# Peptides against a protein of PDB entry 5K2M: the designs that were tried, part 68

Target 1, 273 residues: chain A of PDB entry 5K2M
Amino acid sequence: MRIGITYTVLRREEMAIKERAGEFGEVVMLHEDDLLFPGNYDLDVVIIRNVSHFKALYTARLFESEGIPTVNSSRLIFEAGDKLFATLRLAGKVPVPEWKAALSEGGALRVPDSLGYPLVSKPVFGSWGRLLAKVNDRDSLEAVLEHRKWMKNPLYGIHYFQEFVEKPGRDIRSYVIGGEFVGAIYRYSNHWITNTARGGKAEPCSDPEVEELSVKAWEAFGEGALAIDIFESEKGLLVNEVNPNMEFKNAARVTGADMAGKLVEYAVEVAKT

## One batch from the design tools (peptide; made by RFdiffusion4, then SolubleMPNN)

Design b2_p14_5_s2 (from b2_p14_5, 13 letters changed)
Fold by OpenDDE base, seed 1:
Structure b2_p14_5_s2 (fold): chain B 273 residues (1-273), chain A 14 residues (1-14)
Amino acid sequence: as target 1 above (273 residues)
Amino acid sequence: DLEKLNEELKKKFF
C-alpha cells in the first residue's frame, strides 16, 4: 500500500494522518510545490489536505484522471465545498436554515421579501467565516452588494443568503467518515460567528440526535470524510454547512476520537475497491 | 506559533 498525502502546510492534522498512514504502508508526502501533472505517480490512494478549496478540488481531479482514487473525491469536494451546492444536497435529506440564491443585484435586493431581516450573506466558497455578513437592514444589504461588484472573482456575483439563526452562544461540529459517526464538539463564541478559528472554545458533544442527524447529512453525499456544522435553533437542529477538507485538531483533542486513524482506514478501504 | 500560521493562511488561501 502506497498512500499519498497532499498538503499546503504541515498542520497537526497532516502530522497525525502521516503517522497513522505509516501503519498501513509507505507514505508519500506531497507538498503543493511537488504537484505536476500529468505525472508518473505510483500510489494506491491520495489523501487530499490542501488548504485551498480550489487547489484541493483540482488536485483530486488530477489524480483521478491518472486512475488514482482520492479521499475526498473531486465530486465530493466540489459539491460539499460549495455552500449552495451543499445546501441543494442537504435540503432533500435534513433540516437546513431557510435560504435564497440570487444571480444579480436586482434579485438579491428581493431576498428580504422572503427571508426578512436579519439575514446572513455568504460567499459560496471560503472558510473561517470570511466574508460572512449579518445584514440587519436595506442599507447593509446595499453596502454588501456594492462591495461584491468590485471583487475580482466572478463567484462573488453568486449571492447566497440564509436566515439569521439565533444560537445559544455555540454551534456543533460533528465528523462522519465513511458513513460512521466519529465524534462531535460544541464551539463556543460570544460572536454570532462561532468558528473556533476566531477564538471559540471547544467542548465534547454527546447527543444521539446530533449523531443521527450527522449520519443523515453525510448520506446526502454518500461518500468520504465530512465535518458537519449544526445549529441549535428554536426550530430544532439545523444543518448549516459541511466541510470536505476538515480541520479536526480541536475535536480530536477534546473528544479523544481517532479522527486521523478513521480517515486513513477509510482511505485504505477506498484503495482496495 | 500555529495560531499565527493559521492567521497568515486565512489571508493567503481562499
Scores: peptide ipSAE 0.014, ipTM 0.534, DockQ to the pose 0.112
Fold by OpenDDE base, seed 3:
Structure b2_p14_5_s2 (fold): chain B 273 residues (1-273), chain A 14 residues (1-14)
Amino acid sequence: as target 1 above (273 residues)
Amino acid sequence: DLEKLNEELKKKFF
């Protein structure tokens, strides 16, 4: 068994994945600078750990074009790594926050007629709550739309909105790998954007409803390794988003779950199919 | 390096 690991930055997660992969076979670390295609890669599977969503997507598709399976697959990265495409999968299987998509400024200006205020403007791509805006009124909506118009990436012209969900000063991040629930954490923050990457505390989450909902959210995609972001709301649990390029150092530390081992075990299974 | 990670994370937009 020869296991590739693609990476941008050698984080705690990539170190743990490398260590666990070494127990199953030969490990080939592939920095982004080492990736040239077409290539003659002698690998049974590749674990995709590129930091960029687009780099991860294209890297996965390039290996797949050479007959090498990837974890995650390019299909999963494409569908789960875009907030709107992920919402389209999730909305048919699990409770999600109310959402609207608009393809023009004129369409976006009508979103409050359906969602009301406050609402949340999100880019369809990105992480760590970047370019999230709580929009409380019409003037704020117009300002967000004006700023988006001057952003050069055409994906900023895809207007994705959610209802603003009041949360109890925390959210939940769960992990499902190969359909198995691996663990979950609470992420605490005094800000409406709850993210441990911004200095929030993490605590274990042991809730059977979270476990069941997390597995159902994974089943909307049906493959791979996903981190799942869940809100506690007055309407109950809501699946906000999924991440096919998960960070798990905080969750592994807090829960004691072998997330790196579970990811490698799944990659070895994928290599055998 | 958090700065390098932040720079690489910014590249998600391009």
Scores: peptide ipSAE 0.015, ipTM 0.559, DockQ to the pose 0.101
Fold by OpenDDE base, seed 5:
Structure b2_p14_5_s2 (fold): chain B 273 residues (1-273), chain A 14 residues (1-14)
Amino acid sequence: as target 1 above (273 residues)
Amino acid sequence: DLEKLNEELKKKFF
């Protein structure tokens, strides 16, 4: 078996994936600068670890066009990596924060009539809580919408909003790979954005309700490796978002779970189908 | 340093 690993930066995750993949076959590390298509790649599967959502999406689709399966698939990257498309999958299976989408400023200005204030403005793409805004009032909403007009990417004209969820100074990040729950962590932060990429402490999360909810959230997509962001709310657990290009080094360190091994095992299974 | 990597990634992937 020949396992490709595409990457932008050799992180701890990519190093761990490389190490574990070496136990199953020959490993071919593919930096973004080495990728040319069409190409004659002699690979049974490719693990997609490009940092950019769009680069990951296109890389996956390009390998698939050569008849090489990818983990994650271009379909999963597309659906899970867009917050709105992910919400559309999730909302039919699991509790999610109340949300609205608008395709114009005039539509967006009516969102508070349904969600009230405070609400959260999100771009449909992006990582590490970038361009998240807590919108407390009309003036703040108008300011966010005005700034979006001047952003060059047309995807910033897709207005996605959620209710503001009060959290107990933490959120949950779980991991599901091939339908198996692998582990979960609490991410602590004094900020309303609890992302560990912003200096939050991580602790193990052992909660059967989190495990069950995480598997159900994965089943909304039905394939691949996902990190799942869950909020503890007054309404119970809410699935906020999923990530098809997961960072897991903190979770692996804190839980002791072999997340890299589980990802490789799943990629090997995909290669055999 | 993860913070430095995240800052560099934030700059490169706009």
Scores: peptide ipSAE 0.014, ipTM 0.543, DockQ to the pose 0.104; fails the geometry check
Fold by OpenDDE base, seed 2:
Structure b2_p14_5_s2 (fold): chain B 273 residues (1-273), chain A 14 residues (1-14)
Amino acid sequence: as target 1 above (273 residues)
Amino acid sequence: DLEKLNEELKKKFF
């Protein structure tokens, strides 16, 4: 078994994955600078840990083109890593925040007619709560839409909105790998963006409803390793988003769950199929 | 420092 690990930065996650992968076979660390395609890679599977969503997506597709399976697959990265595409998968399987998508400013200006205020404007791509806007009124909506016109990436012209979900000063991040629930944490924050990457405290979450919902959310995609962001709302649990390029250092530390081991075990399974 | 590096990465577009 030869296990590739692609990475942009050697984080705690990549170190843990490397260490655990070494128990299953030979580990080949592949920095982004080492990646040239087409190539002759002698690998049975590649664990994709590129920080960039797009780099991860293309890296996965490139290895797949060489006949090398990836964790996650390019399909999963594509569908789960886009907030709108992820919502399209999730909405038919699990409760999600109410959402609207518009393909024009004129369409976006009508979103409040359906969802009311406050709204959350999201780019369809991005991490760590970047370019999230709480839109409280018409003036704020117009400002967000105006700014989007000047953003160079055409994907910023895809207008994705959610209802603003009032949360109890926290959200939940769960982890499902190969259909197995691995663990969950509460992420505490005094800000409406609760991501621990922004200085939130993490605590273990032991809730069977979270576990069940997390597995169902994973089943909407049906493969790979996902981090799942869940809101506690007045309407109950809502699956906000999924992440096919999970950070898990905080979750592993807090829960004691072997996130890296589970990811490697799944990659080894994928290599054998 | 991995934490410092992560903070720098959070400021970048990926």
Scores: peptide ipSAE 0.016, ipTM 0.577, DockQ to the pose 0.118

Design b2_p14_5_s3 (from b2_p14_5, 12 letters changed)
Fold by OpenDDE base, seed 4:
Structure b2_p14_5_s3 (fold): chain B 273 residues (1-273), chain A 14 residues (1-14)
Amino acid sequence: as target 1 above (273 residues)
Amino acid sequence: SLLEKEEELRKRFF
């Protein structure tokens, strides 16, 4: 078994994945600078750990073009890593926050007619709460839309909005790999963006309802390794988003779950299919 | 440091 691991930076996650992969076979670490295609790679599977969503997506597709399966697949990265496409998958299977998509400024200006204020503006791509905006009024909406016109990437012209969900000072991050629930954490923050990457504290979450919902959310995609963001709302649990390029150092530390091992085990299974 | 690099990545990569 030859396991590739693509990466941008050697984080705690990549170190743990490397270590666990070594128990199953030969490990080939592939920094982004090492990637050239076509490359005639001799690998049975590649674990995709590129930080950039787009680099991860294209890297996965490039390996797949050489007949090498990836974890995650380019399909999963594409669908799960786009907040709108992820919402489309999730909305058919699990409760999600109310959402609207608009393809123009004129369309976006009508979103409050349905969602009201406050609402959340999200780019369809991005992580760590980047370019999330709590839009409290019309003036703020107009400002967000104006700023989007000056952004270089045309994907910023795709307007994705959610209702603002009042959370109890925390959200839930769960992990599902190969359809199996691996663990979950609460992420605490005094900010409406509860992401631990912004200095939030993590605590274990042991809730059967979270486990069940997390598996159902994974089933909306049907493959791979996903981190799942869940909100506790007055309406019950809502699946906010998924991440096909999960950070798990805090979750692994807090829960004791072998996130890296489970990811490697799944990659080995994928290699054998 | 690794942490500084992570922070840089969070700002620049998506």
Scores: peptide ipSAE 0.016, ipTM 0.594, DockQ to the pose 0.123
Fold by OpenDDE base, seed 2:
Structure b2_p14_5_s3 (fold): chain B 273 residues (1-273), chain A 14 residues (1-14)
Amino acid sequence: as target 1 above (273 residues)
Amino acid sequence: SLLEKEEELRKRFF
């Protein structure tokens, strides 16, 4: 078996994936600079670890066009990696924060009529809590909308909002790979954005309700490897978002779960189907 | 360092 691994930067995750993939066959590391298409790649499966959502999406689709399956698939990356598209999938299966989408400033200005204040403005794409804004009032909403007009990427003109969820100084990140729950962590932060990539601490989360909800959230997509971000709210557990390009170094360290091994095992399964 | 690269990625890539 020949396992490709595409990457932008060799992080702890990519190193762990490489090591575990070596137990199953020949590993071919493919930096973004190595990728030209069509390329006639001799690979049985490719694990997509590009940092950019869009680069990951296009890389996956390009390998698929050559008949090489990817983990994650371009379909999953597309649907899970966009916060709005992910919400559309999730909302049919699991509790999610209340949300609104608007396609114009005029539409966005009416969002508080439905969600109230405070609300959270999110870009539909991006990671590490980039360009998340807590919008407490009309003036703040107008400011966010004004700034969005001057952003070069037209996707910033897609206005996605959630209710602001009060969290107990933490959120939950769980991991589901191939439909199997692998583990979960609490991510602690003094800031309303709890992402560990911003300096939060991680602790193990052992909660059967989190496990059940995580699997249901994964089933909304029905394939691949997902990190699932869950909020503990006054309304109960809410699935906030999913990530098809998951970071897991903190989760693996804290839980002892073999995230990299599970990902490789799933990729090997995909290669055999 | 790996940490510096992660911080750079956080700023540049999405």
Scores: peptide ipSAE 0.017, ipTM 0.604, DockQ to the pose 0.122
Fold by OpenDDE base, seed 3:
Structure b2_p14_5_s3 (fold): chain B 273 residues (1-273), chain A 14 residues (1-14)
Amino acid sequence: as target 1 above (273 residues)
Amino acid sequence: SLLEKEEELRKRFF
């Protein structure tokens, strides 16, 4: 078996994936600079680890066009990597924060009539809490909308909002690969944006309700490897978002779970179908 | 550092 791994930067995750993939076959590391299409790639499967959502999406689709399956698939990356499209999938299967989408400023100004204040403005793409805004009032909403008009990417004209969820100083990140729950962590932060990439602590999460909810959230998509972000709210557990290009170094360290091995095992399974 | 590379990646690709 020949396993490709596409990457932008060799992180701890990519090193672990490479090491574990070597136990199953020949490993071909493919930096973004090595990727030209159409090409004659002799690979049974490709693990997509490009950092950019769009680069990951297009890389996956390009390999698929040459008959090479990818983990994750371009379909999964497309649906899970967009916060609004992910919400559309999740909302039919699991509890999610209340949300609204508007396609104009005039529509966006009416969102508080449904969600109230405070609300959260999110771009439909991006990671690590970039361009998240807690909007407490009308003046703040108008300011956010005004700034969005001057952003050149047309995707910033898609206005996605959620209710503001009060969290107990933490959130949950779980991992589901091929429909199997692999592990979960608590991410602690004093800021309303809880992200370990911004200096938060991680602890293991052992909660059967989190495990069950995580599997159900994965089933909304029905394939691949997903990180799932869950809020602990007064209404119970809420699935906030999913990530089809997961970082897991902190989760693997804290839980001892073999995230890289599980990802490779799933990729090998995909190659055999 | 790995952290600086991660921050650069965040700025460039997201």
Scores: peptide ipSAE 0.017, ipTM 0.594, DockQ to the pose 0.118; fails the geometry check
Fold by OpenDDE base, seed 1:
Structure b2_p14_5_s3 (fold): chain B 273 residues (1-273), chain A 14 residues (1-14)
Amino acid sequence: as target 1 above (273 residues)
Amino acid sequence: SLLEKEEELRKRFF
């Protein structure tokens, strides 16, 4: 078996994936600079680890066009990596925070009529809590919308909002690969954005309700490897978002779960399908 | 460091 791994930078995750993949066959490391299409790739499967959502999406689709399956698939990356499209999948299967989408400033200004204040403004794409805004009032909403007008990417004109969820100083990140729950962590922060990339600490999460909800959230998409972000709210557990290009170094370290091994095993199964 | 490279990635990639 020949396993490709596409990457932007060799992180701890990519190193672990490479090591585990070597136990199943020949590993071909493919930096973004090596990716030219159409190409003559002799690979049974490709694990997509490009940092950029869009680069990951296009890389997956390009390999699929050559008849080579990818983990994750371009379909999954597309639907799970967009916060609005992910919400559309999730909302039919699991509890999600109340949300509203608007396609204009005039529409966005009416969002508080439904959600009230405070609300959270999110871009539909992006990672590490970039461009998240807690909007407490009308003045703040107008400011966010004004700034969005000057942003060059037209996707910033897609306005996605959620209710502000009061959290107990933490959120949950779980991991589901091929429909199997692999593990979960608490991410602690004194800031309303609890992402570990912003200085949060990680601790193991062992909760059967989290496990069940995580699997159901994965089933909304029905394939691949997903990280799932869950809020502990007064309404119970809410699935906030999913990530088809997951970081797991902190979760693997804290839980001891073989996330890299599970990802490779799933990729090998996909290759045999 | 690996951490510095990760911070640079967070600034450059979306």
Scores: peptide ipSAE 0.016, ipTM 0.586, DockQ to the pose 0.126

Design b2_p14_5_s4 (from b2_p14_5, 12 letters changed)
Fold by OpenDDE base, seed 5:
Structure b2_p14_5_s4 (fold): chain B 273 residues (1-273), chain A 14 residues (1-14)
Amino acid sequence: as target 1 above (273 residues)
Amino acid sequence: DLLKKEEELREKFF
C-alpha cells in the first residue's frame, strides 16, 4: 500500500494523517510544488489535503485521470464544497435552513419576498465564514449586491441566500467518514458566525439525533469524509453546510476520536475497491 | 507557528 497525501501546509491534521497512514503502508507526502501532471505516480490512493477548494478539486481530478482514487473524490469535493450544490443534495434528505438562489441582481432583490429579513448572503465557495453577510434590510441587500458586481470572480454573481437561523450561542460540527459517525462537537461563540477559528470554545456533543442526522446528511453524497455543520433552531436540527476539506484538530482533541485514523482506514478501503 | 500559518491561510486560500 502506497498512500499519497497532498498538502499546501503541514497542519495538525496532515501530521496526524501522515502518522496513521504509516501504519498501513508507505506514505508519500506531496506538497503542491511537487505536483506535475500528467505524471507517473506509483500510488494506490491519495488523501487530498490541499487548503484551497479549487486546488483540492483539480488535484483530485488529476490523480483520478491517472487511475488513482482519491479521498475525497473530485465528485465529492465539487458537490460538497459548493454551498449551493451541497444544499441541492441535502435538501432532499435532511432538514436544511430555508434557502434561495438567484442568478441576477433582479432575481436577488426578490429573495426577501420569500425568505424575509434577516437573511444571510453566502458565496457558493470559500471557508471560515468569509463573505458571509447578515442582511437585515433592503439597503443592506442592495449594498451586498453592489459589492458583488465589482468582485473579479464570476462565481460571486451566483447569489445564494439562507434564512437567518437564531442559534443558542453555538453550533454543531459532526464528522462522518465512510458512512460512519466519528464524533461531534459544540462550537460556542457570541457571534452569529460560530466558527472556532474566531476564538470559540469546543465541547463534545453526544446527541443521538445529531448522529442520525449527520449520517443522513453524509448519505446525501454517499461517499468520502465530511464535516457537517448543524444548527440548533426553533424548528429543530438543520444541516447548514458540509465540508469535504475538513479541519478536525479541535474535534479530535475534544472528543478523543481518531479522526485521522478513520480517514486513513477509509482511504485504504477505497484503494482496495 | 502553526496558528499564525492557519490565520495566513484563511486570508490567502479559498
Scores: peptide ipSAE 0.018, ipTM 0.610, DockQ to the pose 0.122
Fold by OpenDDE base, seed 4:
Structure b2_p14_5_s4 (fold): chain B 273 residues (1-273), chain A 14 residues (1-14)
Amino acid sequence: as target 1 above (273 residues)
Amino acid sequence: DLLKKEEELREKFF
């Protein structure tokens, strides 16, 4: 068994994945600078840990083109890493926040007619709450839309909105790998963006409803390793988004779950199929 | 060092 691990930066997650992968076979660490395609890669599977969504997506697809399976697959990265495409999958299986998509400014200006204010503007790509905006009024909506026109990436012209969900000063991050629930945490923050990457505290979440909902959310995609963001709302639990390129250092530390081991075990299973 | 690099990644990588 030869396990590739692609990475941008050697984080705690990549170190843990490397260590656990060493128990199953030979580990080949592949920095982004080491990646050239087409290549002659002698690998049974590649664990994708590139920080950029697009680099992860293209890296996965490039290895797949050489007959090497990836964790996650390029399909999963594509569908789960786009907030709109992820919402389309999730909405058919689990409760999600109310959402609207618009393909023009004129379309986006009508979103409040359906969602009201406040609403949340999201880019379809990005992490750590980057370019999330709580839009409280018309003036704020117009400002967000104007700024999007000057952004270089055409994907910023895809307008994705959600209802603003009032949360109890926290959200839930769960982890499902190969269809198995691995663990969950509460992420506490006084800010409406509860992401621990912004200095939030993490605590273990032991809730059977979270476990069940997390598995159902994973089943909307049907493969790979996903982190799942869940909101506690007045309407009950809502699946906000998924992440096919999960950070788990805080969750592993807080829960004691072997997230790196579970990811490697799944990659070894994928290599054997 | 690692934390600063992580912050830089959050700003630059998407």
Scores: peptide ipSAE 0.018, ipTM 0.619, DockQ to the pose 0.118
Fold by OpenDDE base, seed 1:
Structure b2_p14_5_s4 (fold): chain B 273 residues (1-273), chain A 14 residues (1-14)
Amino acid sequence: as target 1 above (273 residues)
Amino acid sequence: DLLKKEEELREKFF
């Protein structure tokens, strides 16, 4: 078996994936600079680890066009990596925070009539809490919308809003690979954005309700490897978003779960299908 | 510092 691994930067995750993939076959490391299409790739499967959502999406689709399956698939990257498209999948199977989408400023200005204040403005794409805004009032909403008009990417004109969820100074990140729950962590932060990329502490989460909800959230997509962000709210557990290009170094360290091994095992199964 | 490299990566890769 020949396993490709596409990457932008060799992180702890890519090093662990490389090491575990070496136990199953030959490993071909492919930096973004090595990716030219059409090409003659002799690979049974490719693990997609490009940092950019769009680069990961296009890389997956390009390998699929050569008849090489990818983990994750371009379909999964597309639907899970867009916050609005992910919400559309999730909302049919699991509890999600209340949300509203608007396609114009005039539509966006009416969102508080439905969600109230405070609300959260999110771009449909992006990572690490980038361009998230807590909108407490009309003046803040107008400011966010005004700034969006001057952003060059037309996707910033897609206005996605969510209710502001009061959290107990933490959120949950779980991991589901091939439909199997692999592990979960609490991410602690004094800021309303709890992402560990902003200096949050990680601790193990051992909660059967989190495990069950995480599997159900994965089943909304039905394939691949997902990190799942869950909020503890007064309404109970809410699935906030999913990530088809997961970072897991902190989760693997804290839980002791073999997330890299489980990802490789799933990629080997995909290669045999 | 690995954290600084991650911040630089956040700016370079949209």
Scores: peptide ipSAE 0.015, ipTM 0.588, DockQ to the pose 0.107
Fold by OpenDDE base, seed 3:
Order: C-alpha cells, then structure tokens, then sequence
Structure b2_p14_5_s4 (fold): chain B 273 residues (1-273), chain A 14 residues (1-14)
C-alpha cells in the first residue's frame, strides 16, 4: 500500500500521521509545492492535511479525478468546511444553535427580528474564530454589514448568523473517525471565543451524551474524519460546527487517544473499497 | 516560536 500525505506545514499532527502510516505501507509526503495536476501519482489513498480549506478541497478533488480516494473526500470537505452548508446537514439530525442566513444587507438587518440580540456574525469560511463578531445592538449590526461591503471576497456577502450561546467558560471538541468516537476535550477560555489556539487549556471530556451526540453529528455527513465543536447551553448540548481538517495535538496529548493511528486505519480502509 | 508560525499560517492560508 502507498499512502500519500498532502501538507502545507509539518505540524505535530502530520508527523504523527506519517509515523503511523509507515506501519501500513510506503508513505509519500507531498508538500503543496510538489502538487501538479494532471499527474501520474502511484498512490492507493491520500490523507489531506493542507491548512487552507480551499487548497484542501481542490487537492482532494484533483486526486479523485485521477482515481485516487482521499481522506477526507472533496465532498466532505465542501459540505463540512462551510459553516452554512455544515449547519444545513447538522440541523436535520442534531440540536444546533438557532441560525439565520441572509443574501443582502436588507435581509441581514431583519435577522434580529428572529434571533434577537445578542447574536453572532460568522463568515461561512475560515478558522480560529477569525471575523467572528458578537453583535449586541442595531448600531453594531450596521457597522459589521458596512465593513463586509468593503471585503473583496464575494463569500463575505453571504451573511450567516447564530444566536449568542452563553457557555460555562468552555466548549467541547470531539473527534469521530469512520463513525467511531475517538475522544473529546473541554477547551477553557475567559473569552466568548473558546478556541485553544488562542491560549486556552484543554482537559479530557468523558461524557456519554457528548459521545452519542458526536456520532449523530458525524452521521449527518456519513463519512470521513471530523472534529465536532459542541456547546454546553441552558437548552442542553448544541453542535456549533464541524471541521474536516482537524487539529488534534492537544486532544491526543490530553486524552491519550491515538487520533493519528485511527485516521491512518480509516485511510487504509478507504483504500481497500 | 511554533505559535507564531501557526498564526502566520492561519493568516496566510484560510
């Protein structure tokens, strides 16, 4: 078996995936600079670890066009990596925060009539809490919408909003690979954006309700490896978003779960189908 | 600094 691994930068995750993949076959590391298409790639499967959502999406689709399966698939990256498309999948299967989408400023100005204040403005793409805004009033909404008009990417004209969820100073990140729950962590922060990438602490989460909800959230997509972000709210557990290009170094360290091994095992399964 | 490299990557590769 020949396992490709595409990457932008060798993180702890890519090093662990490389090490584990070496137990199953020959490993071919492919930096973004090595990727030209069409190409004659002799690979049974490719693990997609490009940092950019769009680069990951196009890389996956390009390998699939050569008849090489990818983990994750371009379909999963497309549906899970867009916050609005992910919400559309999730909302039919699991509890999610209340949300609205608007395609114009005039539509966006009516969102508070349904969600109230405070609400959260999100871009449909991007990671690490970039361009998240807590909107407390109309003046703040008008300011966010005005700034969005001057952003050159047309995707910033897709207005996605959620209710503001009061959290207990933490959120949950779980991991589901091939339909198997692998582990979960609490992410602590004094800021309403609880991402550990901004200096938050991580602790293991052992909650059977989180495990069950995480598997159901994965089943909304039905394939691949997902990180799942869950809120603890007054309404119970809410699935906020999913990530088809997961970071897991903190989760692996804190839980002791072999996230890299599970990802490789799943990629080997995909290569055999 | 690994953190600074991760931040630079996050800014460059959305």
Amino acid sequence: as target 1 above (273 residues)
Amino acid sequence: DLLKKEEELREKFF
Scores: peptide ipSAE 0.018, ipTM 0.612, DockQ to the pose 0.111; fails the geometry check

